# Designs tried in a protein design run: peptides against a protein of PDB entry 5YCA. Part 88

Target 1, 132 residues: chain A of PDB entry 5YCA
Amino acid sequence: RSLPAERNPLYKDDTLDHTPLIPKCRAQVIEFPDGPATFVRLKCTNPESKVPHFLMRMAKDSSISATSMFRSAFPKATQEEEDLEMRWIRDNLNPIEDKRVAGLWVPPADALALAKDYSMTPFINALLEASS

## One batch from the design tools (peptide; made by RFdiffusion4, then SolubleMPNN)

Design b2_p19_3_s4 (from b2_p19_3, 8 letters changed)
Fold by OpenDDE base, seed 3:
Structure b2_p19_3_s4 (fold): chain B 132 residues (1-132), chain A 19 residues (1-19)
Amino acid sequence: as target 1 above (132 residues)
Amino acid sequence: DAAEEAEFEAEMAELARPA
């Protein structure tokens, strides 16, 4: 498949040590109509544009927002490019439907597969290991 | 930290489905 040409320079090196990122993660309880749920987030700032994005994990089952990953990795992607990638994820991975939140959420193994494609492995490892 | 919490709330609002 074809990914957007320009990637966030934050992810220039996929082999960096992830452990310093673990304490940078934060957990928060969000109230929904059917009850509370805890999310873990990691703030990722583009070093060129200085625009931040948050990578997102559901604490309970460790589902990761593929949408947040894509938007952080490819901040200049078109809506069409995002739609094409989300369709690819639906067809080739194991996305989890959650009626409380939008976007595509994937289990840890699929998140790490996407992380390799997007050059985000240290950041996803840290997000998965962080406490909630 | 208060600023980061506000940023998180703003990003979650984009993911949260309407009530």
Scores: peptide ipSAE 0.157, ipTM 0.759, DockQ to the pose 0.835
Fold by OpenDDE base, seed 4:
Structure b2_p19_3_s4 (fold): chain B 132 residues (1-132), chain A 19 residues (1-19)
Amino acid sequence: as target 1 above (132 residues)
Amino acid sequence: DAAEEAEFEAEMAELARPA
C-alpha cells in the first residue's frame, strides 16, 4: 500500500529503547453514557512543527487508536490518504468496533504491525507497557 | 497539568464520545 510521503521527524528511528517513554504515559478516566472507561495516553510532539498528538490505548483490552497513530505519523496527510489507510486497516487487520469511540482501534499485535510501518515501535511498546 | 488535559480532551472529542 501507499503511505504519505512525509513522516513526523519524531519517528526517525524505530530502534530506540522504549523504556524511557513509559513514565511519560498518563492514565485518565473518561465518562461515557454507559459508564466510565480508562485510557492511557502518550503525548507525542513533532519536534519541527511543535504540534502535539496523543497516542491512545483503552486500558481494558489494550486496544490502540490506529487513527491517532496515523495522524501523528503523517501530519501532512490528506483526508483521502487517511481514508485509504483506514480502509486498508479494516480490510487487512482486526479493528475493534466500539460505539463509544471514533476511528479505528486495533489490538496490540496489530498496533505493533502498524507501528513498524509508521516507524513508531518504541512509542507503541511504551504505551502498551504503561500502567493504567 | 491543566493545559495537557485540555489538549487531551480536545483530541478525545474526535476519537471518543464522552458523556
Scores: peptide ipSAE 0.158, ipTM 0.764, DockQ to the pose 0.671
Fold by OpenDDE base, seed 2:
Structure b2_p19_3_s4 (fold): chain B 132 residues (1-132), chain A 19 residues (1-19)
Amino acid sequence: as target 1 above (132 residues)
Amino acid sequence: DAAEEAEFEAEMAELARPA
């Protein structure tokens, strides 16, 4: 598959130690019609544009928003490019359907596979290890 | 902080499905 040409410079090095990022994560309870759910988030700011995105994990089952990953990694991606990648994820990984939230949420193993593709491994490792 | 929480809630709102 083809990914967008320009990537967030925050993710220039996929081999960095993730442990300093763990305490940067935050948990928050969100209310839904069927009850509360806790999410863990990691604020990722593009050092060039200064635009932040939050990487997001459902605390309970550690599902991670692939949509948030993509949007953070590829700030100049078109909607068509995003749609194409989301289709690829649906066809090749194990996205989890959730009626409460949009986007594609994937289990930890799939998230780490995407992280490798997007050069986000330290950030996803930190997000997965953070307490809720 | 409060600003960061607001940003998070805004991003969640983008992902949230209408009730």
Scores: peptide ipSAE 0.160, ipTM 0.760, DockQ to the pose 0.867
Fold by OpenDDE base, seed 5:
Structure b2_p19_3_s4 (fold): chain B 132 residues (1-132), chain A 19 residues (1-19)
Amino acid sequence: as target 1 above (132 residues)
Amino acid sequence: DAAEEAEFEAEMAELARPA
């Protein structure tokens, strides 16, 4: 597959220690028509543009938004590039499409696979280890 | 903090699409 050429400079080093990021995560209860659900989020700010994105995890099953990962990692990606990657995820990983939230959500193992591809491993490790 | 929560809510508004 072809990933976007320009990546968020926040993710320049995939080998950084993730533990300092764990306390930066926050849990949030969101009310849906079918009832409440808890999400865990990690604010990731592009050091050049200063634009923040939140990496997102469902507390119940630890599914992580692949869409949020992609958009954070590739700030100048085209819609076509995003669509191509989401199709790849559907074909090669185990995503779910939850009726309550947009985007593709993947289990922890798949999230870590994507994190490796996007150079986001410390951030996804922190998000997965954070309390809910 | 409050600013971060506001940012999160704004982002969740894009993700949250209840049926």
Scores: peptide ipSAE 0.157, ipTM 0.760, DockQ to the pose 0.883

Design b2_p19_4_s1 (from b2_p19_4, 11 letters changed)
Fold by OpenDDE base, seed 4:
Structure b2_p19_4_s1 (fold): chain B 132 residues (1-132), chain A 19 residues (1-19)
Amino acid sequence: as target 1 above (132 residues)
Amino acid sequence: DEERKKKIEEAQKKLYEDE
């Protein structure tokens, strides 16, 4: 697969210690028709554009939004590039099916695999370790 | 069904709201 050429400079170093990011995560309860669900979110701001994106985890099963990861990592990606990556994820990883959430969500192991590809490992580790 | 869809969309919107 071909990932977008330009990556968010926030993710220039994949080897950083993730622990300082843990307290920056925030848990929130969202009410759905079938009942409440808890999500953990981490605000990630592009240091150049100052545009924020939220990385997201479902507290119950620790599923991570791959779509949000991609959009944060590749702020200048085209819709076609996103579609290609999401298709690759569907074909090669283990995305979940949940009608309550938008985008493509993947289990922790897959999220960490994507994090390596997107240079987001510290951020995903923090998101996974944060309390809910 | 349409009302349910709308409620889900409103709930999802909160996932992207800033603090």
Scores: peptide ipSAE 0.481, ipTM 0.898, DockQ to the pose 0.929
Fold by OpenDDE base, seed 1:
Structure b2_p19_4_s1 (fold): chain B 132 residues (1-132), chain A 19 residues (1-19)
Amino acid sequence: as target 1 above (132 residues)
Amino acid sequence: DEERKKKIEEAQKKLYEDE
């Protein structure tokens, strides 16, 4: 598949130690009609544009927002490019279905596969290891 | 229903709010 040409410079090095990012993650409880759910979030700011995106994990099953990963990694991506990537994820990975949340969410193994593709492995590792 | 949808949307907004 073809990913967008320009990537967030925050993710220029996929080999960095993730452990310093762990304490930067924050857990929050979100109230839904069926009850509360805990999410872990990591604020990721593009060092050039200064635009932040939050990477997100559902605490209970560790599913990760692939949509948020994509939007953070590819700040100049078109909606069409995003749609194509989300379709690829649906066809090739194992996204979950949860009507409570927006976007496409995937299990940890799939998130790490995407992280490799998007060059954001340290950030996803930190998000997965953070306490909730 | 619509009310449930609205509540979910409001909850979702919190996931994208800054700290």
Scores: peptide ipSAE 0.479, ipTM 0.898, DockQ to the pose 0.897
Fold by OpenDDE base, seed 5:
Structure b2_p19_4_s1 (fold): chain B 132 residues (1-132), chain A 19 residues (1-19)
Amino acid sequence: as target 1 above (132 residues)
Amino acid sequence: DEERKKKIEEAQKKLYEDE
């Protein structure tokens, strides 16, 4: 598949130690009609544009928002490019269905696969290891 | 159903709010 050409400079080095990012993650309880759910979030700011995105994990099953990963990694992506990638994820990975959340969410193993593709492995490792 | 949807949308917004 083809990914957008321009990537967030925050993710220029996929080999960095992730451990310093762990304490930057924050757990948050959000109340839904069916009850509370805990999410772990990591604020990721594009060092050039200063635009932030939050990477997100469901605490209960460790599902990760693939949509948020994509939008953080590719700040200049078109809607068409995002749609194509989300379709690829549906066809090739194992996204979950949860009406409480927007976008596509994937299991940890799939998130790490995407992280490698998007060059954001340290950030996803940190998000997965953070306490909730 | 619409009320439930609205509440879910409001909850979802919290996932994207800055600290």
Scores: peptide ipSAE 0.479, ipTM 0.898, DockQ to the pose 0.927
Fold by OpenDDE base, seed 2:
Structure b2_p19_4_s1 (fold): chain B 132 residues (1-132), chain A 19 residues (1-19)
Amino acid sequence: as target 1 above (132 residues)
Amino acid sequence: DEERKKKIEEAQKKLYEDE
């Protein structure tokens, strides 16, 4: 597959130690019609544009928003490029179905695979290790 | 149910709100 050409400079080094990012994660309880659900969020700000995105994990099953990962990683991506990647994820990974959340969410192993592709490994590791 | 959908959408918006 073809990923967007320009990547968020926040993710220039995929080899950084993730542990300093762990305390930057925040747990949040969100009330849904069927009851509360806890999410862990990590604010990621593009150092050039100063635009923030939140990486997100569902605390219970550790599913991670692939859509948010993509949008954070590729700030200049078109909707078509996003759609293409999401289709690739559906075809090649194991996204979950959850009507409570928008976008495409994937299990931890898939998230880490995407993280490697997007050069976001430290951030996803931190998100996965953070307490909820 | 549209009302349920709306409530879910409103709840989900919190996932994108800044601290």
Scores: peptide ipSAE 0.482, ipTM 0.898, DockQ to the pose 0.892

Design b2_p19_4_s2 (from b2_p19_4, 10 letters changed)
Fold by OpenDDE base, seed 4:
Structure b2_p19_4_s2 (fold): chain B 132 residues (1-132), chain A 19 residues (1-19)
Amino acid sequence: as target 1 above (132 residues)
Amino acid sequence: DEEVKKQIEEAQKKLYEDD
């Protein structure tokens, strides 16, 4: 597959220690019609544009928003590029279906695979290890 | 159910809010 050419400079080094990012994660309880659900969120700000995105994990099963990962990693991606990547994820990984959440969400192992591709490994490791 | 969908959408907004 082909990923967008320009990547968020926040993710220039995939080998950084993730532990300093853990305390930056925040747990949040969100009320849905069928009950509350806890999410863990990590604010990721593009150091160049100063535009933030939140990486997100469902606390209960540790599913990660692949859509949010992609949008954070590739700030200049076209909708077509996003659609192609989401289709690739559907075809090659194990996304979940949850009516409560928007976008495409994947299990931890898949999230880490994507993180490697997007150079986001420290951030996803921190998100997965954070308390909820 | 459109009302449920609306409620979910409102809840989802919180996932993208800055804090």
Scores: peptide ipSAE 0.430, ipTM 0.878, DockQ to the pose 0.872
Fold by OpenDDE base, seed 1:
Structure b2_p19_4_s2 (fold): chain B 132 residues (1-132), chain A 19 residues (1-19)
Amino acid sequence: as target 1 above (132 residues)
Amino acid sequence: DEEVKKQIEEAQKKLYEDD
């Protein structure tokens, strides 16, 4: 598949130690009609544009927002490019279906696969290891 | 259910807002 040409410079080095990012994650309880759910969020700011995105994990099953990953990784991606990638994820990975959340969410193994593709491995590792 | 959807949308906003 083809990914957008320009990537967030925050992710220029996929080999960084992830452990310093762990304490930067924040747990948040969000109330839904059927009850509360805890999410772990990591604020990721594009060092050039200064635009932040939050990487997000469902605390309970460790599902991670692939959509948020993509949007953070590719700041100039078109909607068409996003749609194409999300379709690829649906066809090739194992996204979960949860009406409470927007976008595509994937299990940890899939998130790490995407992280490799998006050069986000340290950030996803930190997000997965953070306490909730 | 529109009301449920609205409630979910409001909840979802919290996932994207800053701390």
Scores: peptide ipSAE 0.432, ipTM 0.878, DockQ to the pose 0.915
Fold by OpenDDE base, seed 5:
Structure b2_p19_4_s2 (fold): chain B 132 residues (1-132), chain A 19 residues (1-19)
Amino acid sequence: as target 1 above (132 residues)
Amino acid sequence: DEEVKKQIEEAQKKLYEDD
């Protein structure tokens, strides 16, 4: 598959130690009609544009928002490029079905596979390791 | 159910709010 050409400069080095990012993660409880759910979030700001995106994990099963990963990694991606990637994820990975959340969410192993493709490994490792 | 949908949408906004 083909990913967008321009990547968020925040993710220029996929080999950095993730541990300093762990305390930057924040857990929050969100109330839904059928009960509360805890999410862990990591604010990721593009150092050039100053536009932030939140990487997100469901605390209970560690599912991670692939859509948020993509949007953070590729700030200039077109809707068509996003649609193509989301279709690829549906066809090749194991996204979950959850009516409470928008976008595509994937289990930890799939998130790490995407992180490698998007050069986001330290950030996803931190998000997965953070307490809830 | 439209009411449930609305409640979910409001809850979802919190996932994108800046702290």
Scores: peptide ipSAE 0.425, ipTM 0.876, DockQ to the pose 0.873
Fold by OpenDDE base, seed 2:
Structure b2_p19_4_s2 (fold): chain B 132 residues (1-132), chain A 19 residues (1-19)
Amino acid sequence: as target 1 above (132 residues)
Amino acid sequence: DEEVKKQIEEAQKKLYEDD
C-alpha cells in the first residue's frame, strides 16, 4: 500500500522511550445509551501546525482508533488516501465493530502494527499501558 | 432509532473534545 507522503513531525522518531507519554494519557468515562464506557485518550499536537489529535483506546478491550492514528500521522492526507488506508485495514487487519464509536478501530496487536507503519510506536505503547 | 443515534453522536463528541 501507499501511505501519504508527509507525516506529522511529532512522529519523526519511532524509537523514543514511551514511558514519559504514559502520564499524558487521560481516562474518561463516556455515557452511552446502553451504559458507560471508559476511554483512554492521548493528546498529540503537531509541533508545526499546532493542530491536536487525540489517540484513543477503549479501556475494556484496548481497541484503538486507527482512524485517529491515521489522521494524526498524516495531517495532509486526502480523503481518498484515508479511504484507501481504511480499506487496507479492513482487508488485512482485524477491525472491531462497535456502533458507539466512529471510524475504524483495531485491537492492540493491529494498532501496534499500524504504529510501526506510521512511526507512532511510542505513542501507542503509552496509550496501551496507561491506566483506565 | 434516531434518538439513540443522536445520543451516541453526542457521546462521541466527547472523544474529540480538547481539554
Scores: peptide ipSAE 0.431, ipTM 0.878, DockQ to the pose 0.881

Design b2_p19_4_s3 (from b2_p19_4, 10 letters changed)
Fold by OpenDDE base, seed 1:
Structure b2_p19_4_s3 (fold): chain B 132 residues (1-132), chain A 19 residues (1-19)
Amino acid sequence: as target 1 above (132 residues)
Amino acid sequence: SAAVEAQIAEAQAKLYQDD
């Protein structure tokens, strides 16, 4: 696979302590056709563009939106690059099937693998450790 | 605002493109 060349400068250092990010996470109840579900979200603002993205975790099983990760990490990615990465995830990781939510969602271990690839480890660790 | 941010988060959960 080929990841986009330019990455969100927010993720320039994958080795930062994640613990200060934990209290920045927020729980949110979202209504779906089959009922409400709780998510944990972490606001990630690109320091250059000032555009925010929310990293998203399902509270119940800790599934994380790979789509949210990719779009936050690669703000200048083409649609083709996103499609290629999502196909790679589908073929190589263990995405969940949930028709209630858009995007591609993966279990915690896969999210951490992606986080390493995207240089987002502190943010994903915080998202996973935050309470709901 | 907090309300706008919540809406964005909800939209991201529901409306991301699935490729």
Scores: peptide ipSAE 0.172, ipTM 0.765, DockQ to the pose 0.070
Fold by OpenDDE base, seed 4:
Structure b2_p19_4_s3 (fold): chain B 132 residues (1-132), chain A 19 residues (1-19)
Amino acid sequence: as target 1 above (132 residues)
Amino acid sequence: SAAVEAQIAEAQAKLYQDD
């Protein structure tokens, strides 16, 4: 597959210590028709454009929004590029279907695989380790 | 359905609500 050429400079170094990012995560209870659910989110701001994106994790099963990862990593990606990547994820990883939320969500192991591809490992590790 | 889509959109909007 081909990922977008331009990546968020926030993710220039995939080897950084993730622990300082853990306390930056925030838990949020969201009300759904079938009841409340807790999410953990990490605000990731592009240091150049100053545009923020939120990485999202379902607290209970630690599913992570691959869509949020992609959009944060590749802020200039086209919709076609996103669609192609999401199809790749569907074909090669193990996304889960949740009718309550938008985007494509993946288990922790898949999220970490994507994080490696997107150079986001510290951020995903922090998101996964944060309390809810 | 449109109603389901609206619910998803609302939920997602809540997820991205900044504090």
Scores: peptide ipSAE 0.153, ipTM 0.747, DockQ to the pose 0.659; fails the geometry check
Fold by OpenDDE base, seed 3:
Structure b2_p19_4_s3 (fold): chain B 132 residues (1-132), chain A 19 residues (1-19)
Amino acid sequence: as target 1 above (132 residues)
Amino acid sequence: SAAVEAQIAEAQAKLYQDD
């Protein structure tokens, strides 16, 4: 597969210690038609554009939004590039289906695999270890 | 503000669901 050429400079170093990021995560209850669900979020701000994105984890089963990861990592990606990556994830990883939320969500092991590809390992480790 | 961030996070959790 072909990932976008330009990556968010926030993720320039995949080897940094993740532990300082853990207390920066926040839990949030979100209402859905069939009831509330708790998410854990981590605010990630692009140091150049100053545009924030939130990486999102479902608290209960630790599923993580691959779509949010991609959009944070590749802020200048085209819709076509995103569609290609989401199809690759569907074909090669183990995404879950949740009709309550949009985007593609993956289990923790798959999230860490994507994190390596996107140079986001410290951020995903912190998101997974944070309390809900 | 906290309120604005909560709204953004909620929207991104739902990933701007299309109608």
Scores: peptide ipSAE 0.295, ipTM 0.801, DockQ to the pose 0.071
Fold by OpenDDE base, seed 2:
Structure b2_p19_4_s3 (fold): chain B 132 residues (1-132), chain A 19 residues (1-19)
Amino acid sequence: as target 1 above (132 residues)
Amino acid sequence: SAAVEAQIAEAQAKLYQDD
């Protein structure tokens, strides 16, 4: 597959210590038709554009939004590029179907695989280790 | 503000699902 050419400069170093990011995570309760669900979120601000994206984990099963990872990592990606990557994820990883939320959500192992591809490993490690 | 961030986070959790 081919990932977008330009990546968020926030993710320039995939080898950084993730532990300082853990306390920056926040729990958030979101209402759904079948009741509330808790998410863990990590604010990731593009240092160039100053646009924030929140990386999201479902507290219950630790599923992580691959779509949000992609959008954070590749701020100038086209819709076509996103669609291509999401199809790749469906074909090669183990996405979880959840009718309550949009986008493509993946289990922790898959999220870490994507994190390596997107140079986001410290951020995903922190998100996974944070308490809810 | 915290309120704005919460709104953004919620929207992103639902991946910008329309209102």
Scores: peptide ipSAE 0.147, ipTM 0.747, DockQ to the pose 0.075

Design b2_p19_4_s4 (from b2_p19_4, 8 letters changed)
Fold by OpenDDE base, seed 1:
Structure b2_p19_4_s4 (fold): chain B 132 residues (1-132), chain A 19 residues (1-19)
Amino acid sequence: as target 1 above (132 residues)
Amino acid sequence: EEEVEEQIEEAQRKLYEDD
């Protein structure tokens, strides 16, 4: 598959120690029509554009939003490029669709596989290890 | 597609606003 050409410079080094990022994560309870759900989030700011995106984990089952990962990693991606990647995820990984939050959510192992592809492993490791 | 995109943006906005 082909990923977008330009990547968020925040993710220039996939080998960084993730532990300093753990305390930067925050837990948050969000109200939905069917009840509250807890999420863990990590604010990721593009150092050039200064635009933040939040990486998101469901506290209950540790599912990670692949959509949020993609949008954070590829700030100039087209909708077609995103659709192509989401289709690839559906065909090759084990995604979950949650109607409450939208987007494509994946299990931790799949999230780490995507993180490697997007060069954001430290951030996903931190997100997964953070307490809820 | 647009609906999904809007919902993701709204979710992220809510997370920011509740800080």
Scores: peptide ipSAE 0.035, ipTM 0.648, DockQ to the pose 0.243; fails the geometry check
Fold by OpenDDE base, seed 2:
Structure b2_p19_4_s4 (fold): chain B 132 residues (1-132), chain A 19 residues (1-19)
Amino acid sequence: as target 1 above (132 residues)
Amino acid sequence: EEEVEEQIEEAQRKLYEDD
């Protein structure tokens, strides 16, 4: 597959220590019609555009929003490029369907695979290790 | 597809509203 050409400069180095990012994560309880659910979020700000995106994890099963990862990693991606990647994820990984939340969510192992592709490994590791 | 988009928007809205 092909990914967008330009990546968020925040993710220039995939080898950085993730531990300093752990305390940057925040737990959030969101109310849904069927009850509350806890999410862990990590605010990621593009150092050039100053536009923030939140990486998101479901606390219960550690599912990660692949959509949020993609949007954070590729700030200039077209909708078509996003759709193409999401289809690739559906075809090649193990996405989880949750009608309560938007986007495509994947298990931790898949999230780490995507993180490698998007150069986001430290951020996803931190998100996964953060307490809820 | 539209449902996913709407859910993403809603999720993002919820996330940003709580900040």
Scores: peptide ipSAE 0.032, ipTM 0.649, DockQ to the pose 0.271; fails the geometry check
Fold by OpenDDE base, seed 3:
Structure b2_p19_4_s4 (fold): chain B 132 residues (1-132), chain A 19 residues (1-19)
Amino acid sequence: as target 1 above (132 residues)
Amino acid sequence: EEEVEEQIEEAQRKLYEDD
């Protein structure tokens, strides 16, 4: 598959220690029609543009938003490029369906596979290890 | 149906609000 050419400079080094990022994560309770659900969020700011994106994990089953990962990793990606990547994820990984949330969500193992592709491994490890 | 959709949209917006 083809990923966007330009990547967020925040992710220039995929080998960094993730532990300092763990305390940067925050839990958030969101009300849905069927009741409350807890999410864990990690604010990731592009050091060049200063634009933030939030990486997100569902606390209950540790599913992670692949859409949030892609948008953070590729700030200049077109909607077409995003659609193509989301289709690739559907065809090659194991996304879950949750009508309450927008975007495409994947289990932890798939999130780590994507993290390697996007050079985001430290950030996804921190998001997965953070308490809720 | 529309009310449920609006609630979902509001919930999603909250996920991206700044801390």
Scores: peptide ipSAE 0.032, ipTM 0.653, DockQ to the pose 0.860
Fold by OpenDDE base, seed 4:
Structure b2_p19_4_s4 (fold): chain B 132 residues (1-132), chain A 19 residues (1-19)
Amino acid sequence: as target 1 above (132 residues)
Amino acid sequence: EEEVEEQIEEAQRKLYEDD
């Protein structure tokens, strides 16, 4: 598959220690029609544009929003490029169906695979290890 | 149905609110 050409400079080094990012994560309880659910969020700011994006994890099963990862990693991606990547994820990984939330969500192992592709490993590790 | 969709959108919006 083809990923967008420009990547968020925040993710220039995939080998950084993730532990300093853990305390930057925040838990949030959101009310849904079928009851409350807890999410863990990590605010990721592009150091060049100063535009923030939130990486998101469902606390209960550690599912992570692949959509949030993609949008953070590739801030100039077109909708067509996003759609293509989401289709690839559906065809090659194990996305989870949840009608309560927007975007495409994947289990931890798949999130880490994507993180490697997007050079986001420290951030996803921190998000997965943060308390809820 | 419309009410449910609106509730979901509101919940989603909250995910991106700053603390």
Scores: peptide ipSAE 0.032, ipTM 0.651, DockQ to the pose 0.867

